# Peptides against a protein of PDB entry 5JXT, part 14

Target 1, 319 residues: chain A of PDB entry 5JXT
Amino acid sequence: SLLPKKEINVYIGMSEMQVKWYQKILEKDIDAVNGAGGKRESKTRLLNIVMQLRKCCNHPYLFEGAEPGPPYTTDEHLIYNAGKMVVLDKLLKRIQKQGSRVLIFSQMSRLLDILEDYCVFRGYKYCRIDGSTAHEDRIAAIDEYNKPGSDKFIFLLTTRAGGLGINLTTADIVILYDSDWNPQADLQAMDRAHRIGQTKQVVVYRFVTDNAIEEKVLERAAQKLRLDQLVIQQGRAQVAAKAAANKDELLSMIQHGAEKVFQTKGAFGTMAEKGSQLDDDDIDAILQAGETRTKELNARYEKLGIDDLQKFTSESAYE

## One batch from the design tools (peptide; made by RFdiffusion4, then SolubleMPNN)

Design b2_p26_6_s2 (from b2_p26_6, 23 letters changed)
Fold by OpenDDE base, seed 2:
Formats: sequence, C-alpha cells, structure tokens
Structure b2_p26_6_s2 (fold): chain B 319 residues (1-319), chain A 26 residues (1-26)
Amino acid sequence: as target 1 above (319 residues)
Amino acid sequence: SARARRAAEAAAAAAAAAAAAAAAAA
C-alpha cells in the first residue's frame, strides 16, 4: 500500500548576503514597496519585484555581479551565501546516510545550474532535467536515475518539467527548493515520487525563506489548495479561483517582512546564530519547528469554508 | 562550472536569436 506522504515546510533564515540583496531590491523600487505609486503602480512592476525577491530567497548569485570574483570558484561561498543551501547541504548528508534518494525541484533553471556546481563540489552524483531538455535526453536521464542499482543520488528538476507524467518512485525524498504559484504544480511534482511502485515513506521538504515573500507565497498557495479542494468536494466548479494575485495582494506580499529586513544587520534567525556551522541538532530543531508551523498552517485553512477562503483573498487586500 | 557554461550557452542562444531577427528584418 502507498503510505501517505509527509510534508514539512522548512523555514529558513536569510544569509547576510541575502539580506543585503533583499534590501537592495526593495530600495530600488521603494516607492512601489511603500504603495506610493497608488493606482498608477503597474501590476507588471510588482510582479517583477516579486520575482527578484524570490530569486534572492533562492540564491543571491542569481543576480549579475553578486558572485565574488575573480577568480570565480565553486567553493563553500556557494553554500554559506544562501540559507537554503546551508540547510540543503546538511539535509542531503542526512538523506544520503539513511540510504534515501532525493528529487530537488525548483522553478528556476538557473538555480539548478548552481545546484549542479554544488553537486560536483560535494561529489554528489546527479541527473538533471528542465524545460529545455530534449525529449531523448529527458528519457535517458530518467532511465539512468531509475535503473536498478543507480549510483545517482540526486535528481535536479524544474517543477514543470518534473510534473509531466514521469515515474520517479526510486526516490523517497522530495525537496521543493522553491514553491510554484500554483500549488497543483508542486503536488504534481511530489506525485512523481508518491505514486504506485513507491515502497518507502515519501517525505517532502518545502523550503520557505522565513520573514520574506516566500512565506506569503506559501500561505497563498495553501489557501488556494484548500479552496480548490472544497470546490471539487462541493461540485461548485464555477468558483474559478482567480489564479493571478491582484495588485494589493502582490503589494502585501512584497511588504511582508520588509521592515524587519531593513532593520536587520547581518543574517536572520538560525543563520544569524550559527551561519554555515549548523549541526545535526540545529537541523532537527529546524525540522521540528517546521513540522509544528506546517500543522498550524494547515489547521488554519482546514477550518475555513469556501466563503471565508474567498474573503481572505479579498480582505487581505482591504486591510 | 555549470553556471558559467549555461550562462555562455544562454548568451550564444540570445546572439543567434538576435542574428535571426536581424536577418528577418532585412
């Protein structure tokens, strides 16, 4: 029998470099961030800010001129400059020790390029597919990963490329390095490991930058997922959940944690306390806190009806 | 590095697309 998947949101602080770049993104468009653009502020501008903030949450080296050099090396700086990489690096060591195999999903192919360099640096054998991967190369990568006795530990995937009907039940761990705006895309990615033929407990780790835009992306995705579930259950197919955030939702998401980011000198949370020197106890604490916050988040939306979930998508725009 | 290689590939693809667009406008 297929065991239910365990999903854990892993809340991760920003590195000092991420805080600096996050501040720089907000400062560049400060009038838009403060809502000073009013009715004239374009939805496109807000979407661009959101995309830059999400890039920052993933890795600061996604920005031109962010990587230290010359010389440009692949070294520990690739890890300690991004909170998600610090946690990933420790988590992958644990996952490998337990004899698990892992799918890592991202929305950003350029993040997969960083993760390839990281895999080489740590000596992790990997496969990769993204939206530009040729059909034949995609088949070859899947077959190489799934073959009996495969030495490939990691599969790097873009969420959309991974969502396309493939079987990856030879992995039991799923890391969502970032989240899709559509929670169904993330579910489809998880279902590559959580499918008929899986023999292990599938565990999904969803990385979420704490006190940043990604927390609001997660909340909105959880709300939408609950709404979609209730609409299906009630047969109310006419409630087309507005898939696209409005301007006020985008502004609220951009503003979330911005004040604290501006006040912060250095890193956030566990990244400020431990930096790259996370131990196994720190990882256990992060995972335990994440499991608690995940239960709380789910419990918040499970109690809401369709009308309440629809109001929250509207009222978070009017307060 | 993979990030350097992919950046070079993306730059080459962008240059090829720009050349194709220039040839179509001529």
Scores: peptide ipSAE 0.259, ipTM 0.694, DockQ to the pose 0.065
Fold by OpenDDE base, seed 3:
Structure b2_p26_6_s2 (fold): chain B 319 residues (1-319), chain A 26 residues (1-26)
Amino acid sequence: as target 1 above (319 residues)
Amino acid sequence: SARARRAAEAAAAAAAAAAAAAAAAA
């Protein structure tokens, strides 16, 4: 029988470089971040800030002029300048030692370009699929990954491209490097490994930048998922979940953790304490803390009814 | 690097689009 998937949110501190770039993004649009634009503030402007903050949470080298150089190299700086890369680097080493194989999903094809360079730098054999991959090349990549005795350890996918009904049950680990605004897209990605023909316990690691916008992206995704489940269970098809965040929701998401980011002169959490020198015990502590916070998050939304879930709980970072 | 390759591809695509726009305006 297919075992239930284990889902763990992995809460990761920003690197010093991420904090610096996160501050710069907020400072550039400080009037919008403070809500000083009022009713005149463009929803498009807030969406642009959200997109830049999410890019920062993924990797600072997604910004022009962020990568140190010339010369531009693929080296340890590719890892230590992003908290998610530091955790990924240690986690992949553990996954490989366990004889597991891993799917890595992102919304951002440009992040997959960074992950390709990382895979080459670490000597990890990989496959890649994104939205631009031709149909024949997708088939070839899937077949190369799924073949008996495949030496391909990692499959790099954009979440939407990986969601296209493919079977990747030859992997047992799923890393969501970032989250989709639609939790169903992430579920469809997980279901590439968690499907008929899987023989192992599927474990899903969802990377979440701690004290940043990604916590609110995750909360919103969890809320939406619970609402979708309750609508199906109660047969209330008329509850159109307003899929699009309003201005106040976007503003609350942007403001979340912003004050603490402005007060921070270095990295966050374990990234401040250990930086790139995370050991196996630090990873175990991060995973254990993540498992606890995941249970707490799920328990929060399990208690809510449809009417409560339709209200965006804008617990502003100030309430 | 994959990053450098994709940056070059994007620059080439932008240059091709600019050339096509210039040719359509001529």
Scores: peptide ipSAE 0.256, ipTM 0.692, DockQ to the pose 0.079
Fold by OpenDDE base, seed 1:
Structure b2_p26_6_s2 (fold): chain B 319 residues (1-319), chain A 26 residues (1-26)
Amino acid sequence: as target 1 above (319 residues)
Amino acid sequence: SARARRAAEAAAAAAAAAAAAAAAAA
């Protein structure tokens, strides 16, 4: 029988370089971040800030001129300059030792380019699919990954490209490197491994940058998922969840953790203490803390009714 | 690097799309 999937949010501190770039993004638009633009602040400007902050949470090398060079190298700096890469690097070693195979999803094809270079640097054999991958190449990559005795350890996918009904039950680990604004897209990605034909316990690790915009992205996604579930259960078709964040929601998301980021000298959390020197015990501590916070997050939204979830989209703009 | 290769591929695709758009406007 198919075992229920386990989902664990993995809360990860920013590297020193991420903190510097996160500060720089906020400082560049400080008037917008402080809400000083008032009614004149464009929703487009706030959306752009959100997108830059999400890029920063993924990897600072998504910005032009962020990568050190020339010469441009593919070495340890690709890892230690992003908290998610530091955790990923340790987690993948554990996953490989367990004889597991892993799907890595991102919203950003340019992050997959970084992950390709990382895979080559670590000697991990991989497949890749994104939104630009031709249909034939997609089939070939899936077949190569799924073939009996495949030596491909990692499958790199954009979340939306992976959502297209493909079967990847030969993997038992799913890493969501970043989250979709639509929690259904992430569920569809997980369901590539978690479906009929899976023989192992599927474990999903959702990477979330701690004290940053990604926590609010996660909260909003969890709220939306609960609302969607309740709407389906109650048959209330008229709850058009306002699919697009309003200006105040975007502003609150941008402001979340901003003060702490400005006060931070160096890296955050476990990245400040150990950086790239994370051991297996540090990973276990991160996973355990993540499991606890995941349960707390779920429990918060499970208690809310449709009307409360609709109000909470308005009240979370006042914290 | 994959980063450099994919950036070049994206630039080439953008150039091809721009050329096709220019040809359709002519």
Scores: peptide ipSAE 0.249, ipTM 0.699, DockQ to the pose 0.059
Fold by OpenDDE base, seed 5:
Structure b2_p26_6_s2 (fold): chain B 319 residues (1-319), chain A 26 residues (1-26)
Amino acid sequence: as target 1 above (319 residues)
Amino acid sequence: SARARRAAEAAAAAAAAAAAAAAAAA
């Protein structure tokens, strides 16, 4: 029988470099961030800010001129300059030691380019698929990963490219490096490992940058997922259409944690305390805290009815 | 690096698209 998935949100502090770039993004559009543009601010401007903040949460090297150089190298700086990479680097060592194989999903193909360089740097054998991968190359990558005795440890995928019904049950760990705005896309990604033919407990780690835009992306995704479930259960098809973020919701999401980011000198949380020197106990503490916060988040939305979930998409602008 | 290679591929694709657009406008 297929075991239920274990899903854990992994809340990760920003590196010092991420904090500096996050501040620069907010400062560049400070009038937009403060809502000073009123009715004149385009939804497009706010969406662009959200996309830059999400890039920052993933890796600062997604920005032009962020990577230190010349010379441009592939070394430890690729890891310590992003909180998610620091946690990923420790977690992958654990996953490998336990004899597991891992799918890593991102929305950003350019982040997969960073992860390829990281895999080469750490000596991890990998496969890759994104939205630009030809159909034949996709089949070849899947077959190379799934073959008996495959030496490929990691599969790097964009969440969209993973959407094509492929079977990756030869992996038992799923890392969502970032979240989709549509929680169904993330579920479809998880279902590549969590399918008929899986023999192990599938564990899903969802990386979430703490005190940043990604917490609000996660909350919105959880609200939408619960709403979609209740709409399916109650046959109320009309409710699903209102789930597009309005301007006020996008503004609230951008403002989340912004004050604390502006006040912060250096890194956040465990990244400030330990930086790249995270040990196995620090990872266990992060995973335990993440498991607790995941249960609390789920329990918050499980108690809500359709009408409450529809109101919360409007009221989360005031807290 | 994969970063450098894919950046070069993207730049080459953009240059090819610009050249094709220029050739279609001629």
Scores: peptide ipSAE 0.253, ipTM 0.692, DockQ to the pose 0.070

## One batch from the design tools (peptide; made by RFdiffusion4, then SolubleMPNN)

Design b2_p27_3_s2 (from b2_p27_3 with E8R R18E K21R K22R E26R E27A)
Fold by OpenDDE base, seed 1:
Formats: C-alpha cells, sequence, structure tokens
Structure b2_p27_3_s2 (fold): chain B 319 residues (1-319), chain A 27 residues (1-27)
C-alpha cells in the first residue's frame, strides 16, 4: 500500500546578503511599500515587488551584480549567501547517507542554473527538466533517472515542467525550494514521487524564508487549498475565491516582516547564530520546529469555514 | 480554466516585463 506522504515546512532565516538585498528592494519602492501610491498604485508594480522579494528569498545571485567577483568562480559563497542553500547543503548530505534520492522543484529556471552549479561544485550527479527542455530530452532524463541502479542522486525540475504526469517513484524525498501561488501545482509536483510504485515513505520538505514574503505566500496557498476542499465538499461551486491577490493583499504581503528586515543588521535566526556552521543537531532542530509550525498552520485552517476563509484574506493585513 | 488563464496571463506579463527590462539594459 502507498504510505501517506509526510509534509514539513522548513522555516529558514535570510543570510546577511539576502537581508541587504531585501532592504534594497523595499527601499527602491518605499512609497509603494508604505501604501503612499494609494488607489493609483498599479497591481503590476506590486506584483513586480513581490517577484523581486521572492527572487531574494531564493538566492541573491538571481540579481545582476550580486555575485562576488572577479574572479567569478563557484565556491562556498554560493551556499552561505542564501539561507535555503545552507539548509539544502546539509539536508542533501543526510538524504544521500540514508540511501534516498531527491526531487528538487523551483518556480525559477534561473534558480535551477544555480542549483546545477551547486551540484557540480559538490560532485552530485543530477538530471534537469524545465519549460525549455524538448520532449525527447525529457523522456531521456526521466529514463536515465529511473533506470535500475541509476547513479543520478538529484532531479532538478521546474514545478510546472514536473507537473506533466511523469512518474519519479524512484525518488522518496521531495524538496520544494520555493512555492507556487497555486497549491495544486505543488501537490502535482509531490505526486511525481507519491504514486503507485513508490515503496518508501515519501517526505516533502517545503522551504520557506522566515519573516519574509514567502510566509504570506504559504499562508495564502494554505487558505486557497482549504477553501477548494470545502467548496468541493459542500458543492458551493460559486464560491470561487478570486484566485488573483488584490492590491491590498499584495501590499500586506510586501509589508510582512519589512520593519524587522529594516531593523536587522546581519542575518536572521539560525543563519545569524550559526550561518554555514550549521550541524546535524541544528538541522534536526529546524526540522522539528518546522514540523510543529506546519501542524499549527494546518490546524488554523482546518477549523475555518468557507465564510471565515473568505474574510481571512482581508484580516491577515493587520498581523 | 479561468484560474489557469489568469495565472498564464500573469506569467506572460511577468516574462514580457523581464524581456523588456533585458532589452532596456542592452540599449
Amino acid sequence: as target 1 above (319 residues)
Amino acid sequence: EEEEEEEREEEEEEEEEEEERREQKRA
């Protein structure tokens, strides 16, 4: 029988470099961040700020001139300059020692380029599929990864390209490096490993930058998923919550953690305390805290009715 | 269908704005 998947949100502090870039993004558009644009602020401008903040949460080298150089060489700086990479680097070593194989999903193909450089730097054998990968090359990559006795440890995928009905049950670990706005896209990605033919316990690690925009992206996705479940269960097809975030929701998401980011000198949380010196006990503490916060998050939305979930999109603007 | 069209339109607008931003930096 297929075992139920275990899902854990992994809350990760920003590196010092991420904090500096996050501050620069907010400062560049400070009038929009403060709501000074009022009704004249475009939805597009707010979406652009959200996208830049999400890029920062993933990796600062997604920005031009962020990478240290010259010389432009892959080194430990690729890891310590992004909180998610510090946790990923430790987690992958553990996963490999356990004899597991891992799917890594991202929304950003340019983040997969950074993850390829990381795989080469660490000597991890990998496959890659994104939106630009030809159909024949996708089949070849899947067959190479799924081959009995395959030496490929990692599969790098964009979430949408991984959504194409493929079977990757030869992996038992899924890492969502970032989250889709649509929680169904992430579920479809998890279901590449969590299918008929899986013999292991599937574990899903969702990386979330703590005290940043990604917490609000996760909360919104959890609200949408619960609402969709209740709408299906109650037969209330007309209660399509407008999938698109309104301007006030986007502004609230941008403002989340912004004050704390401006007050912060250096890194956040475990990244400030340990940085690249995270050990196996620090990873266990992060995973345990993440499992607790995941249960608390789910328990908040499980108690809400349709009418409460529809209102919660408006009230989360003040916490 | 409508949600997938809105998400596709938002991605196409984001890709077009990134492409315009790349073109403006090359000029």
Scores: peptide ipSAE 0.014, ipTM 0.504, DockQ to the pose 0.036
Fold by OpenDDE base, seed 5:
Structure b2_p27_3_s2 (fold): chain B 319 residues (1-319), chain A 27 residues (1-27)
Amino acid sequence: as target 1 above (319 residues)
Amino acid sequence: EEEEEEEREEEEEEEEEEEERREQKRA
């Protein structure tokens, strides 16, 4: 029988470089961030701010002129300049020592380019599939990864490319490097490893930048997923979950943690204390804290009814 | 529809930023 998957949100502090870029993004559009644009501020402008903040949470080198150079050389700076990379680098060493194989999903193909550079730098053998990958090359990459005795450790995928019915049950670890707005896209990605033919316990690590926009993206996705489940269970097909975030929700999401980001000099959390010098005990502490916060998040939404979930604005969770 | 539109706008912005970088690397 297929074992239930374990899902753990891994809450990760920003690096010093991420904090500086996050501040710059907020400062560039400070009037929009403060709600000073009022009714005239476009939803599009707020969406663009959200996208830039999500890029920053993933890796600062997604911005032009962020990478140190010339010469542009892959080195330890690729890791220590992004909190998610610092945790990933330690976690992959553990996963490999356990004899596990890993799928890494992102929304951003450009982040997969950074992860390829990282894989080459660390000497990890990998496969890649994104939205631009030709059908024949996709089949070849899947077959090479799934081959008995394959030396490919990592599969890099965009969440969308992962959505296309692929079987990757030869992996037992899934890392969601970021989260989709649609929780069903992430579930479909997990189900590439968590499917008929899996023989191991699947573990899913969802990376979430702490004190940033990604906490609110995750909260909204968890709310939507619970609403969808309840609508199906109650046969209330007429309950349209509002698919898109409204302008006030987007503004609240952008404002989340912004004050603390502006007050911060340097990195956040364990990134401020240890940076790239995270040890095995620090990773265990991050995973344990993440497991606790994941249980708390799920327990918050499990108690809510359809009417509560439809009215739930992120503001009421802090009273 | 609105999620597919947000995802399409996200892809179009990533493609525009990738095209701008390709133009700058060719200059």
Scores: peptide ipSAE 0.015, ipTM 0.526, DockQ to the pose 0.060
Fold by OpenDDE base, seed 2:
Structure b2_p27_3_s2 (fold): chain B 319 residues (1-319), chain A 27 residues (1-27)
Amino acid sequence: as target 1 above (319 residues)
Amino acid sequence: EEEEEEEREEEEEEEEEEEERREQKRA
């Protein structure tokens, strides 16, 4: 019998470099961020700010001129300059010691390039699939990964390329490095490992940058998923969940944590306390805190009706 | 439709940044 998947949100502080870049993104468009632009900011301009903030949450080297060089060499700086990479690096060592195999999903193909450089640097054997991967190469990568006694530890996938009905039940760990706006895309990614033929407990780790835009992306995705479930259960197919965020929602998401980011000197949370020196106890603490916050988040939306879930509760970032 | 538009706008922005990065690597 297939065991239920265990899902844990892993809340991660920004590195010092991420905080600096996050501040720079907000400062570049400060009039839009403050809602003070007397011309209604275009939805496009707000979407661009959201995208830049999401890139920053993933890795600062997604920006031109962010990577330290010359020489441009892959080294420990690739890890310590991104909070998610610090946690990933420790978590992968634990996963490997357990004899598990892992799928890593991202929305960003350029983040997979960074993860390839990381895999090479750590000596992790991997496969990759993205939207540009030819059909034949995709089959070859899946077959190589799923082969009995495969030495491939990691599969790197874009969330969209992972949606294509592929079977990866030879992995038992799923890492969502970022989140889709559509919670169904993330569920489809998880279902690559959580399918008929799986013999292990599937564990899903969702990385979320704490005190940043990604908390609001996660809240919106959780709200939408609950709404979709209730609409299906009630047979009310006509309640199209407003899929796209409106301007006020986008602005509220951009403003979330912005004040704290501007006040912060250095890194955030566990990244400020330990940086790259996270031990096994620090990882256990992060995972336990994440499991608690995940239960609290789910319990918040489980109590809401359809009419409450249709209202985007933009808690003002200033409440 | 609106999700596919947001996903398309995100893809178009990634493609534009990849094109800008390809143009800068060719310069």
Scores: peptide ipSAE 0.016, ipTM 0.526, DockQ to the pose 0.054
Fold by OpenDDE base, seed 3:
Structure b2_p27_3_s2 (fold): chain B 319 residues (1-319), chain A 27 residues (1-27)
Amino acid sequence: as target 1 above (319 residues)
Amino acid sequence: EEEEEEEREEEEEEEEEEEERREQKRA
């Protein structure tokens, strides 16, 4: 029988470079971030700030002129300049030693380009599928990855392209490098490995930049998922309709952690303490802390009714 | 509708950033 998937949120501090770029994004639109635009602030402008902050949480090299050069050469800087890459680099070494195979999902095709450069730099054999991948090339990539005795360790996918009903049960680890606004998109991505034909325990690692916009993206996605479940259970189809964040919600998300980011000199959390020198014990500590926070997050939303979940609760998960 | 509008705004921004990147490579 298929074992239940294990889901662990992996909370990751920003690198020093990410903190600098996160500050720069907030400073560029400081009037919007402070709510000074009021009712005249466009929803689009707030969405753009959210997208730039999410890019920063993924990798600073998603911004023009962020990559150190010339020469533009892939080196250890690709890893140490993004907290998620530092954790990924250690986690992949562990996963490979365990004889596991891994799907890595992102919302951003441009992040997959960075992950390709990383795979080449580390000598990891990979497959890739995104929105631009031709149907024939998708089939070829899936067949090459699923082949008995395939030497392909990693499959890189956009979450949307991964949603297309494909079978990747030859992988047992899923990394969500970022999160979708729609928790169903992430579930559909996980279900590429977690389906009939899987023989191993599927483990899902969801990367979340700590003290940043991504904590609020995750909270919102968890609220939506619980609301959807309750609506289905109660037969109240009319309640599910407002998926999009309002301006006040977007503003609250942008403001989350911003003060601490402005006060921070250098990196956050374990990235400040260890940087790229994370060991196996540091990874175990991050995973254990993540498992605890994941249980707490789930327990918060499991107690809420429909009327509570319809309110964007600005109440931090820390009370 | 609103999810499709957010998806479209994300695609339009990615296209604008790619166009700016193409203009700078031609200068």
Scores: peptide ipSAE 0.014, ipTM 0.498, DockQ to the pose 0.054

